# Peptides against a protein of PDB entry 5VZU: the designs that were tried, part 159

Target 1, 271 residues: chain A of PDB entry 5VZU
Amino acid sequence: GRTLEDIFHEHMQELILMKFIYTSQYDNCLTYRRIYLPPSRPDDLIKPGLFKGTYGSHGLEIVMLSFHGRRARGTKITGDPNIPAGQQTVEIDLRHRIQLPDLENQRNFNELSRIVLEVRERVRQEQQEGGHEAGEGRGRQGPRESQPSPAQPRAEAPSKGPDGTPGEDGGEPGDAVAAAEQPAQCGQGQPFVLPVGVSSRNEDYPRTCRMCFYGTGLIAGHGFTSPERTPGVFILFDEDRFGFVWLELKSFSLYSRVQATFRNADAPSPQ

## One batch from the design tools (peptide; made by RFdiffusion4, then SolubleMPNN)

Design b2_p23_4_s3 (from b2_p23_4, 13 letters changed)
Fold by OpenDDE base, seed 2:
Structure b2_p23_4_s3 (fold): chain B 271 residues (1-271), chain A 23 residues (1-23)
Amino acid sequence: as target 1 above (271 residues)
Amino acid sequence: ELEELLKRLKEIEEKLSKLPKAA
């Protein structure tokens, strides 16, 4: 039978040759681009910047987190064999908060899948409605030719009648105590656990999260083949850590802020 | 030697093209 050493040697040879195939693409042209840190805005969910991510197959990657109104974006600074540098690895819709269930139900992958897919459907409906309003607004500027169509006249009819009594029935206004949505206490994070069957490279993920949002992640085959966006959950842990649950991949990526101060890394002020 | 390496590279490229999509 193949020894464990034979399997390991074959795997190491495959990894070296994979690395060779991808690095040989650089043999003729090294292009250097300066990266600027996004400017921080007061309404940004956390400070934008560089994060180190753990992608389960490829190891450590660098992602730039930036905010764009009600959207957040993760852009790959380092590429991998599937997704090259400069691609938007994650897009987060800050309009669509995900409410995680209790800690017991968070272990159920099907429950998380249900919640995410319900939000995905709402996002699709909003996109369809917004597409219809933009379409209908252009059609109605047809010239209303003012044809003066005529004055037709008729008719009378008449009459009756009477009485019906004022039934008193004093139906007590049942005070529908509007269940005051308890203001989600902005300060206390909720307990967090990954669903059963979601893979994480690091078991050392935060066990408490502040908030979650619907998002989409970019996936592709080797060489960026057949790229598509898949549904997922952005999880904010703290000012320096966020996660992404890749629902279709059943994987979790943890991102931690790069604690480096870069001199002159700020974007030039728009003149 | 070189022909054997080129053959092995092609076998790996074919294997990699069939891998599941990843992030």
Scores: peptide ipSAE 0.279, ipTM 0.744, DockQ to the pose 0.701
Fold by OpenDDE base, seed 5:
Structure b2_p23_4_s3 (fold): chain B 271 residues (1-271), chain A 23 residues (1-23)
Amino acid sequence: as target 1 above (271 residues)
Amino acid sequence: ELEELLKRLKEIEEKLSKLPKAA
C-alpha cells in the first residue's frame, strides 16, 4: 500500500506544482507591497517583528508579530493554499494567561484542552457582558412625545416630625477580594512538553517556557474556504521564540525570530 | 501547455478541497 511518506510526498509535490502554476500565471502582474515593521513599545511582551513559523504540511512561513494593547497578533506575510498572506494566523489574548500543569499532566492532551476551553468560555462571557452594556445605551432615545399629563393637584403632605435617630448601621465594607494578579513570575521558566498526539514538524522545540496565553488560530479549507478561529495556546519560550498549539488540528507551530536587520523597514512617522 | 496546467490545477484543487482544514 502507499506509505504515509508516499502520500505526504505526493501531496507536497502537488502543493509545489500549485505554487508554481499560480506564480507562473501571475509572473507578468506581480504587485509588490512594502511591509513595515511594527513600532516597538516598552510594554510589548517581546520585541515585535518577523518570525519564521513551522506549519504542518506547508513548511516554513513568515509571520509578523505585533502588539495591540492586551492583544498580540500574528499576520501571515507568506500565505499558503489554506490561509492567504495578510490574514491573521493567530490572535493572542494577553489578559488570559494559561497555567500549564506539571510536566506529567502536560502530556495529557485532554487536560490542556480542558484548561483552554475553560478560558475560552470566560472570554466568551466577557464579550457578551461588554456587548450588553453597549446595547442598552442606545434604546431609550425614543422621542418622548410630551403628552401634557394634566396637573394633578398639590396634596400638601403633612410635616411629619423630627425624631429619626441615626441608626449606625455599620455596613462592613465587603472585602472586594481583588483577584490577586499573581505577579508574572518572570524568573524561572516552566518545564514544557507537547501533549501526546500533538504533531510537531520538529522535535527540537524549547523544553522550557516563560508563560502561556489563550489565543485563537485561523484555519480554513483549501482556497480559504470556511475560515474559522479555533482555540489554542500561545507559548512564549524566550525573546526570539514562541509557539502556538492548535487544539483542533492537534498540531504545534514553532516561530523563531528572523534575525535579519532591514534598513528602512520602520513605519513612516505619522505625518 | 497552459491549458494542461490549468486542468491539472483544477484536479489538484478538487482533490485538496476534500482535505481537513489547515492553518
Scores: peptide ipSAE 0.368, ipTM 0.832, DockQ to the pose 0.827
Fold by OpenDDE base, seed 1:
Structure b2_p23_4_s3 (fold): chain B 271 residues (1-271), chain A 23 residues (1-23)
Amino acid sequence: as target 1 above (271 residues)
Amino acid sequence: ELEELLKRLKEIEEKLSKLPKAA
């Protein structure tokens, strides 16, 4: 019978053949766009730049990692039949950490799914509340038609007397013990394992992670049909490696920094 | 040769269109 390996190998051959046909067909019609590396900022979680990502049957793809305040973004530099180049493959919320359970419970996909979906619901609530505050603030700038109030005459100010006795309201300053938010320990890396039933192209992924965040990944049908954002987990392993767990796809993508030095790849300083 | 490759591309694209959503 066809093995899963045979099916994967055939599918890989088909994708290689597609890349060959596209390259040969468009040989004279290539549009080149310069891509600049994003500038590094002191507050960036890791150095931004190019990463090689694993996308199962699609093989290796190039993704640009960039930071945008409390969000990180992965943008496809190479496209595939589902998600074209220039799309944001992952959007990471650096406000919403994911706490992985112990190593035993990390094998449970349903536990990881529960944790992520609880964070997703919090993110959704915060977006609704922040949308209401932004909505109410804009509604009050109705144009005050300054109706010209007619100049009614200055009636004489009667001299009311001085007897403001200062009430000594000795409000004791309640010691609001500011619960010192323990500085989130730049924790020693925790043991990491993929849940059972999450597919990885290679079992060779880092077995220790620094921290995890809530994120969303873009998925689509062939030809970029019905694109949607699905919940997932961004896993920071080290300065040069991160992962993304796609909950809906039950897949893991490993991203490794492209170690090539590019000349003249820095973004021009905004003049 | 190119016409045969374009035919094969169309067959592959039709096959891939039936797959689940991917990243």
Scores: peptide ipSAE 0.368, ipTM 0.834, DockQ to the pose 0.814
Fold by OpenDDE base, seed 3:
Structure b2_p23_4_s3 (fold): chain B 271 residues (1-271), chain A 23 residues (1-23)
Amino acid sequence: as target 1 above (271 residues)
Amino acid sequence: ELEELLKRLKEIEEKLSKLPKAA
């Protein structure tokens, strides 16, 4: 019978043939757009830039990682038949840390799924509460016609009300030493393993991670049909490597920094 | 040649449109 591997190889051959047909048809009609590297900020979780990502059947893709306050974004620089170039493949909420369980419980996909879906529900509640505060404030102040109410003059009188005493009570200012939340020590990396049934293109992923965050990944049908954001886990391994666990796809993408130095790749300073 | 490739492309696109969503 055809194995899952045979089906995957046939699908890969068809994708390669599609890429060949498209490139051959447009050989002399390619429009190139310059991309700029995002500016680095001191508060960025890691240096922004280009990463090589592994996407299931599509192979190696290039993703730009950028930081936007409490959000990180992966943008496809290379596209595939499902998700075109310029789309936000991942959106990471840096406010919502994921605590991975111990190494034994990390093998349980249902446990990881539970943890992520609980965080997803909190994110949804916070978005609903923040939406209500923005809605009530624009009460239409209708133009109050300033009727010119008349000048009546009334005059009186000076009443002297009394002496209330200066009680001195010298309550000592208790030095509430605001315990400066020590910046959570960039803790010793925790052991990391993929859950059973999560597919990886390569078993050579880092077995230790620094921290994890809630995120959403963009998935679509062929031709970018019915695109949707699905829940996932961003896994920071080190300065040059991160992963994304796609819960609905039961897949893992590993991203590794492109070590190439580009001249004049910085965005022009806003004049 | 090109017409046959375009026919084959259309057949592949129709087949792949029935696959599950991907990233």
Scores: peptide ipSAE 0.336, ipTM 0.805, DockQ to the pose 0.874

Design b2_p23_4_s4 (from b2_p23_4, 11 letters changed)
Fold by OpenDDE base, seed 2:
Structure b2_p23_4_s4 (fold): chain B 271 residues (1-271), chain A 23 residues (1-23)
Amino acid sequence: as target 1 above (271 residues)
Amino acid sequence: ELEELKKLLEEIEEKLKKLPKAA
């Protein structure tokens, strides 16, 4: 079997190589770019800004959260060996709310996976339908030449009768009491627990959530190899905390607002 | 020495390319 020394040596070699790759990138011209905080809009789910995330082996990462109509975006400010800085780590569809089950069923990973994959399928269908409407609208401007094809005339037939009686049957309209969807009380957080087998680096995640949305997360191999978007759940805990469940990775990332006030970090007003 | 170090780095890079994708 692998010794603890072999595991330690492999991990040390990986860490040394990672440090070497990062350090060798600094032997080149360091380019500094100013980061601006996104402007806050009234319809933003929470205030946009910088969040510190704890996910993966690499420790603490900084993500910028921004809102784009019915979408939210997490952009890496710090990079890692898999995903470089400036990449969109998460994309959230604010049209597709995830309803979490009760606390007992939230422990079932397969139930959460089912719910998310059903939403993923709806999103895929909506994208296909919207693609067809945009395609069909261009084709029909062919000039309809007005060929005047002729007036053929036919004809007849007439007939009859009778009498069928007025059956009175006064079927009482059963008042289908439309079960008023109780407006999900926007104020009380739903009890929240991670599914069994979802890894969290920090067990001190909030045990109540305000709302959840469908989203996709970016994953890649070392050196940003074979990047792909995987399905997940964005979990809003409060104004300063959100999570992301990576279904394929069976992992949870917790993001907490960076409380630092930056002077002059606001985006310049569009002139 | 230098060529042995290059070879070791190449072997480590090939191992890292086989790791699972991460976020």
Scores: peptide ipSAE 0.299, ipTM 0.745, DockQ to the pose 0.683
Fold by OpenDDE base, seed 4:
Structure b2_p23_4_s4 (fold): chain B 271 residues (1-271), chain A 23 residues (1-23)
Amino acid sequence: as target 1 above (271 residues)
Amino acid sequence: ELEELKKLLEEIEEKLKKLPKAA
């Protein structure tokens, strides 16, 4: 049988190699790239910027959050043995809000999985429909050879037809039942708990969230092998904290704003 | 020693490639 010593040696060797792969990934980066913080826009869900993320086994990583209309993006600033620096770790669809159930049903992983997979299917349908509209619009620009249609003659202005009396049909103003726009409860957070069987690095996560959105997270094997986007939930806690639930991994990553101010980190003004 | 270490690293690399995908 494997001894405890054999298990310890294997684990230490794996950790050394993971550290070596991680270091070698940076050493192969012979070029420094300046990171610019995205400009803040008034319509941004929260201020864009750098966040420290907890990636379970990989520890602490730096992610840049940015907003792109109805999408948000998390980009790895630090890489790991699975996902290199510069990859989009998360892509958030701000059109597709996730409604979390009550606190009791939030403990059910299968319920959360069902809700997210239903939204995933809607996103897939919208992409197929939008792909067809974009496809059909390109097909009809065959070169219309503008054959010069001959100048058909100016037919004469026909005459003044008479004063038809306006009938006063007093159609009753149908009561437009103003669909009461449910006031966007933008202000009150809802109770939040992780589903049973979702791993967190620690139990110290916010127990109240503002809103949730559908998103996809990038996962890969060691050396960025077989990368794929998996369904997940972006959880906005507050201005400085968000989370991501990785459904396939059954894991939760907590992201907290880097409070450091960087000089000259603003994107150059477009000249 | 060095060749044994290289072989061990190759064996570990092949083991790590078989780990579950991660984020």
Scores: peptide ipSAE 0.332, ipTM 0.751, DockQ to the pose 0.681
Fold by OpenDDE base, seed 1:
Structure b2_p23_4_s4 (fold): chain B 271 residues (1-271), chain A 23 residues (1-23)
Amino acid sequence: as target 1 above (271 residues)
Amino acid sequence: ELEELKKLLEEIEEKLKKLPKAA
């Protein structure tokens, strides 16, 4: 098994290399990019902005949360040796809510994994169906070669007579009882606990969540090698806190709003 | 010294490439 010494050596090597990369980045020509806070929209799930995230071995990172209609995005403002700055660390599908089981069944990682993978498969099917509809709609604009149909002559319209009797087909309106989709209660926050075997940097995470959504997280090897999107759960705790459960990594990242007020950080209004 | 340090850095990088993927 990995010894505590092996884990400490791996972590120390990673910290030394991170410190070296940071020091080497300062010795090289520093490119400063201004980051603007995204404007808040009325339909945003929470106020967009900067969040501090906990990433296991890498420590504390800064992520920008932004909303894009029915999608949310976390963008790395600080990078690490695996995922560089400017990458979309998380992408959240606000159409696909995750219903967490009761508190007892929330401890079961396999149950959470099942629920998320069923949602992932629905999202994949919807993307395939929507891809086919978008594909078939573009295929029919073949160039209508306007062959000039020759002007064949005005044959006389014979005056056929009026007798269309209106058939009184009294089709009974079938009462389609529209099953009133009960408005998804903006319910009282539900009890929340991490599954057994999901690692968190801090055991101090909110024990109540408002809602959860399907999402994908970006993972890569060192040096951004073999980057891939993996399934996960976005957990909204409150206006200033959210989490992400990385299913493949069996890890949890807690994100907390940066409370600092930045002067002149708002995006310039599009003139 | 400098060549030994470069070699040590390359050995560290090759070890880090063998780590599991991270977020």
Scores: peptide ipSAE 0.320, ipTM 0.764, DockQ to the pose 0.752
Fold by OpenDDE base, seed 3:
Formats: sequence, structure tokens, C-alpha cells
Structure b2_p23_4_s4 (fold): chain B 271 residues (1-271), chain A 23 residues (1-23)
Amino acid sequence: as target 1 above (271 residues)
Amino acid sequence: ELEELKKLLEEIEEKLKKLPKAA
């Protein structure tokens, strides 16, 4: 009978052949575009730049990580048959932290899925509320025809309203000690393990994470067909490594910083 | 030969359209 291995090998041969066909068709018509590294900002969660990502079927891909206020973005620098180069592979909401359970409960995929879908619902509610405030403010100021209503001279009445006594009530200024939001301790890294049934290309992922955030990942059929954003978890391991858990795909992508320094790769300063 | 190869490629493309979405 066909083994899972036989099916995988047949599928891999078809994928390799398709990659070869796509590469060979464009070989004579390569348009080169210069890519600039994103400028680093003090508030960036980690240094922006190039990362090598492990995508389950596609091999090693290059992703640019950039920060945009309270959002992070992974942009494909290399494309594949599903998601072409220049697409935003991941969008991370840095406002919405994911709290991972203890190490025992992290093995449960349904628990992780529950936590992420609850955050997804909050993000959807916030987007609906913010959409309503922007809609009401464009009241059509219709042209008020300036009808010149006449000058009627109405009269003098002098009424003597009385002596309101100054009550001295010396309310002590209660020192509202603004509880200084303790800078969220760059806490001891939390133990990390993938849920059962989440596929990883490599078992050599970091077993400790700093923090996690809600995000969306772009998935598509072959030839970029029916592209959609799916819920996931961005996992920050360290300054040079992050992961993304794709809930719908039940897969994990590990991203590691490209350590190569590029001369003149910085964006030109806006003149 | 060339027409058989084109047909094989079309058959592969139609199989690939039925694959699960990927990242």
C-alpha cells in the first residue's frame, strides 16, 4: 500500500518540478529591485532586518522583519509557489500579547487555539468600535443660507441676583500616586514547547521564549489562489530568533537573523 | 513529445490546485 512516505515523495517531486518550471520561465526576464533594510527605532521590539525562515514544504525563505508602531510585519523577500515575493507573510499585533499556559498545557493544541481565538475576537471588536467613531464625524454642514434676520432692539432688565456665600471646603488633594506601570520586567524566559500535532521542520527550536503576540499569517493555494489571513502566534525567543505558529496549518516556522552585513543597504535618509 | 509534456504539466497543475493552502 502507499505509505505516507511514498505520498510525501511523490508530492515533493511534483513541487520540485513546479519550482523548476516557474524558475526557468522567468530566467530570461528577471527584474532586479533594490531592497533597503528598515531603519531601526528605539521602540522596536528587536532590531529589524533579514531573517531566514523555515517553511514546511518550501525550504529556506528570506523574510524582512519591520516595525510599524504597534504592528510588526514579515515581508517575503523570496517567494514560493503559494505566496510570491513582496507579500506580507505575517502581520503581528504588538498590542495583543498571548499568554502561554504552563508547559504541560502548552502540549494541548486546543488550549492554544482557544487562547488565540479569544484574542482574535477582541481584535475584531476593537476594529468595529474604532470604525463607528470615524463614520459619524462627517456631518454634512449644508450651506447655511445666511438669512439676514432683522435687528430687533430688546430691552434692559436689571435683575439683582443674590449673595452666593464662598464655602471654603478645603478638600485635601489626595495624592493619586500614579501607580507607575512597573516596566514589564523583561522576565525570565518562559519554558516553551510546541503543541502535539504542530509540525516543525526542525526539532531544534528554542525551548524558552521571551513573549508571544497575536498575529495573522497569509496562506494561499498554489499560484497565489484564494489568499487569506489566518490566526497565529508570534513567538519571540531572542534578539535573533522568532517563530510563528500557524493554527490552521498546524505548523511552526522558525526565523533566524541573517548575520551578513550589507554595505549601503540602509534606506536613504528622506531629504 | 512536447505535446505530451504540456499535457503532463497541465495534469500536475490541476493536482496542485487541489492541495491544501500553504504559507
Scores: peptide ipSAE 0.325, ipTM 0.766, DockQ to the pose 0.802

Design b2_p23_5_s1 (from b2_p23_5, 10 letters changed)
Fold by OpenDDE base, seed 2:
Structure b2_p23_5_s1 (fold): chain B 271 residues (1-271), chain A 23 residues (1-23)
Amino acid sequence: as target 1 above (271 residues)
Amino acid sequence: DERLEELERRTERLHKEIPELIN
């Protein structure tokens, strides 16, 4: 019978062939769109720009990293047979930091899965609560029909009752010591290892990370069929390298900055 | 091109044996 390795090898050959077929069909009618680098902002986690990412069987792809307040976005510049160019391959929520355990517990995929799924549930709750506040605010502009309903008159009176006394009980305000989130030492990266059973195309990934965040990755069938967002972990290694752990796929993508300097690649200033 | 159509038909057959959803 075919081994799992034979199936993966045939799959890689077919993905290359599909990419070749799709590219060759358009060889006589290529439209070129100019790509601009996103403007850098002071609050950006790292400099935005082009990264080369590893996508398992697809190989090397080009992704544009951009920042949008407390969100980061990876946009495919190169497409593949599953995810076309211009799609958001990753969306990162910079509000939801992932705390990795020690190296021993980082080897446990179930522990990473637990941590990520707990954050995913918090993100869903926050989205539901914010959706309710936006819904209730629109309902109250019912037209005030000013019907002038009339004057009815009555009546009565009474009475007095008295004094009850001033009990002082000075309940001390328990200082809720806000556990000062220890400022994660911005200088010393945390030791990093992939969980057992997470596939990486290259074993040469950084063994130290600066910080991690919750994110979602885009997956689809061939021809962009049944596209969905799956949970994952964005891992910042340094200014020029980040990773994404695709939790459901049990895969890791390593992204490295394209070191090529592009003349006149800056976005035109909004006039 | 008949060769391109045959390659497309081969590609579609192999996709059924592989996890449909990839990144």
Scores: peptide ipSAE 0.154, ipTM 0.588, DockQ to the pose 0.045
Fold by OpenDDE base, seed 1:
Structure b2_p23_5_s1 (fold): chain B 271 residues (1-271), chain A 23 residues (1-23)
Amino acid sequence: as target 1 above (271 residues)
Amino acid sequence: DERLEELERRTERLHKEIPELIN
């Protein structure tokens, strides 16, 4: 029978051939758009910029990583038959850290799945609660009571309010034990391994990670049909490498910084 | 292009065989 590897190789060859046919057919009608690197901020988890991502059989794609407060985004600079260029392939919630288990339990896909799905449910609950507070505030358009006519200012005299004696009630200051926010130990890199049954294009991924976050990945059929967001894990390895585990797809994408220096790639200063 | 349509149809079949390819 065909091995899974044979099917991946066949698919990679077909996708490369499709990309070649598209590129050759449009050779006479190319539109070039300038891409600017996002500005770096001090609070950015890593330097924003261009990364080469591995997307299984799609091969190498270029993704722009950018930071937006407590969110990170991967935007496709190159498109494929499913997800066009300019789409947000990954969206990361930097408020929701994923704690990986020990190295033995990291091999268990069901354990990773449990952890991610528990975080997904918390994110959904927070969205529902924040939606209710925003909803109740709009409903009290009380009836516009008719403005009664401006009655003339009668200058009523200043009645002397009585000298209420200050009762000295010495309420003991309850020691609000400030829960010492344990400084997030910038922990020594945690040992990292992919769960059994998660596919990777190569086995050459970092075997230690700094931190992980909850995120969602974009999936679609050909021609960007039925686009949906699936749960996943963003894995920060180092300043130049991150991964994304596509939980429902059981796949891993490795992203490596494009080390090429670009001239005039800085975003124009906002005037 | 009949060749492109055949490649698209094969690629769509492969995405059904390998769901991880739809991202």
Scores: peptide ipSAE 0.096, ipTM 0.641, DockQ to the pose 0.055
Fold by OpenDDE base, seed 3:
Structure b2_p23_5_s1 (fold): chain B 271 residues (1-271), chain A 23 residues (1-23)
Amino acid sequence: as target 1 above (271 residues)
Amino acid sequence: DERLEELERRTERLHKEIPELIN
């Protein structure tokens, strides 16, 4: 069936016109903002920085990849008629790994869809449970009225009773060896192929991937109308390449590191 | 002025004609 990307391919002339209109609005006033590269951390999945991403009919865009604990973010540095610059195009949950099936079953879009939607439901449940714990803690500071109530006294005693026996049975504490999750050997890439009916701007994507994670992509109408987050898969290919499968759009974005070096691009040290 | 107003009217038309969501 037609994808949402196929619909916008039919409107490619309108997209070019929209880009021209927005560009023409800048002829009178340009605002420049300095962009700093995000700081690299030892625990970052790959080096953060600038990537060239493919966005269907929009073509090539610039995205900043950054890491925020167990989340990764792609931020648009370039804008388009749908999603303006500075928006988080992708948000990746590094807690929720996606296990791709074998190469034969990777061609099945419904299998990928099932896997992603199961993870989406887990993420939603965890967000609901974590929201309840934060709510209950604030309520109970009712005013302690210090009422002084009085002294009264009495006494009584009684007594009973008896017996005895100390059964010794020294049940050894079975050391529940917490099975240390063996760090999944990050070394061997698995074979990778796009599902049938997922569109890609080019067929020249890596045919092996290192790991995948659940994520969400930002979609909107022209002029950033009705923005929403849709489910997807972040695919790490190597240190310089990642992908994102937009599940609802049935599209694939390939991101390749910008190899250019920038002077004075490091974030100022926190004072 | 007049050219900008024409571009704005064209933009508003395109926003109505292409309501579909894209990335």
Scores: peptide ipSAE 0.120, ipTM 0.568, DockQ to the pose 0.042
Fold by OpenDDE base, seed 4:
Structure b2_p23_5_s1 (fold): chain B 271 residues (1-271), chain A 23 residues (1-23)
Amino acid sequence: as target 1 above (271 residues)
Amino acid sequence: DERLEELERRTERLHKEIPELIN
């Protein structure tokens, strides 16, 4: 029978053709919105900006990568039938590093699945604990009706008693050896391979990665129906390439920096 | 445009054939 991939490929071709006909034959009133590149910060994992991503059967999409403290986000600049433009296709938690096993064990999808699901559970627990601390802190501001207690009078300031001697207790400063958190050395890249049964549109992906993080990807039905976040792995290859493993979809998206220079793409300085 | 309307009808058929959640 037709594979799901065949149906999606046919669908993508029809949508591209429709879009081509619609834009080429009709004098359509088009609304344009300016997109600004995110400002680069020194603490950003890589330079933020536009990336071209491969989304299985959808083909090539444009994603904006941006950094928000210890979170990164991929925002769709192009939409597809499932996920419209402006949606956050990926959300990366830079607090939750994924340690990939050796190259032999990286081929095991169940091992990657175990590692990711363990991190997902930790993230869920931390969100529940942080939600409880934020909840308990708000409950205690009951409106204290400040009853105006009456002005009891100024009793006088009695005097200056003098003498107490300076005890010299020379407590030695215990050298708290601040364990210098070794600046996370831009670690020597580790060997990388996709697990068996994870599909990639392109087999030409980087075979070495710098860092991996827990993340979530957005999935939906056609017309953005039943949108949900699925667990995945953000893989930093280099300054210009990252990947995302969609765990539940058993798919891999490769993202490559758009090398085009955009004039006047910087956000206006906040006045 | 009859060609666009035919492509829309084809696309709507394909949308109904793909009930799956994708990225």
Scores: peptide ipSAE 0.101, ipTM 0.563, DockQ to the pose 0.043

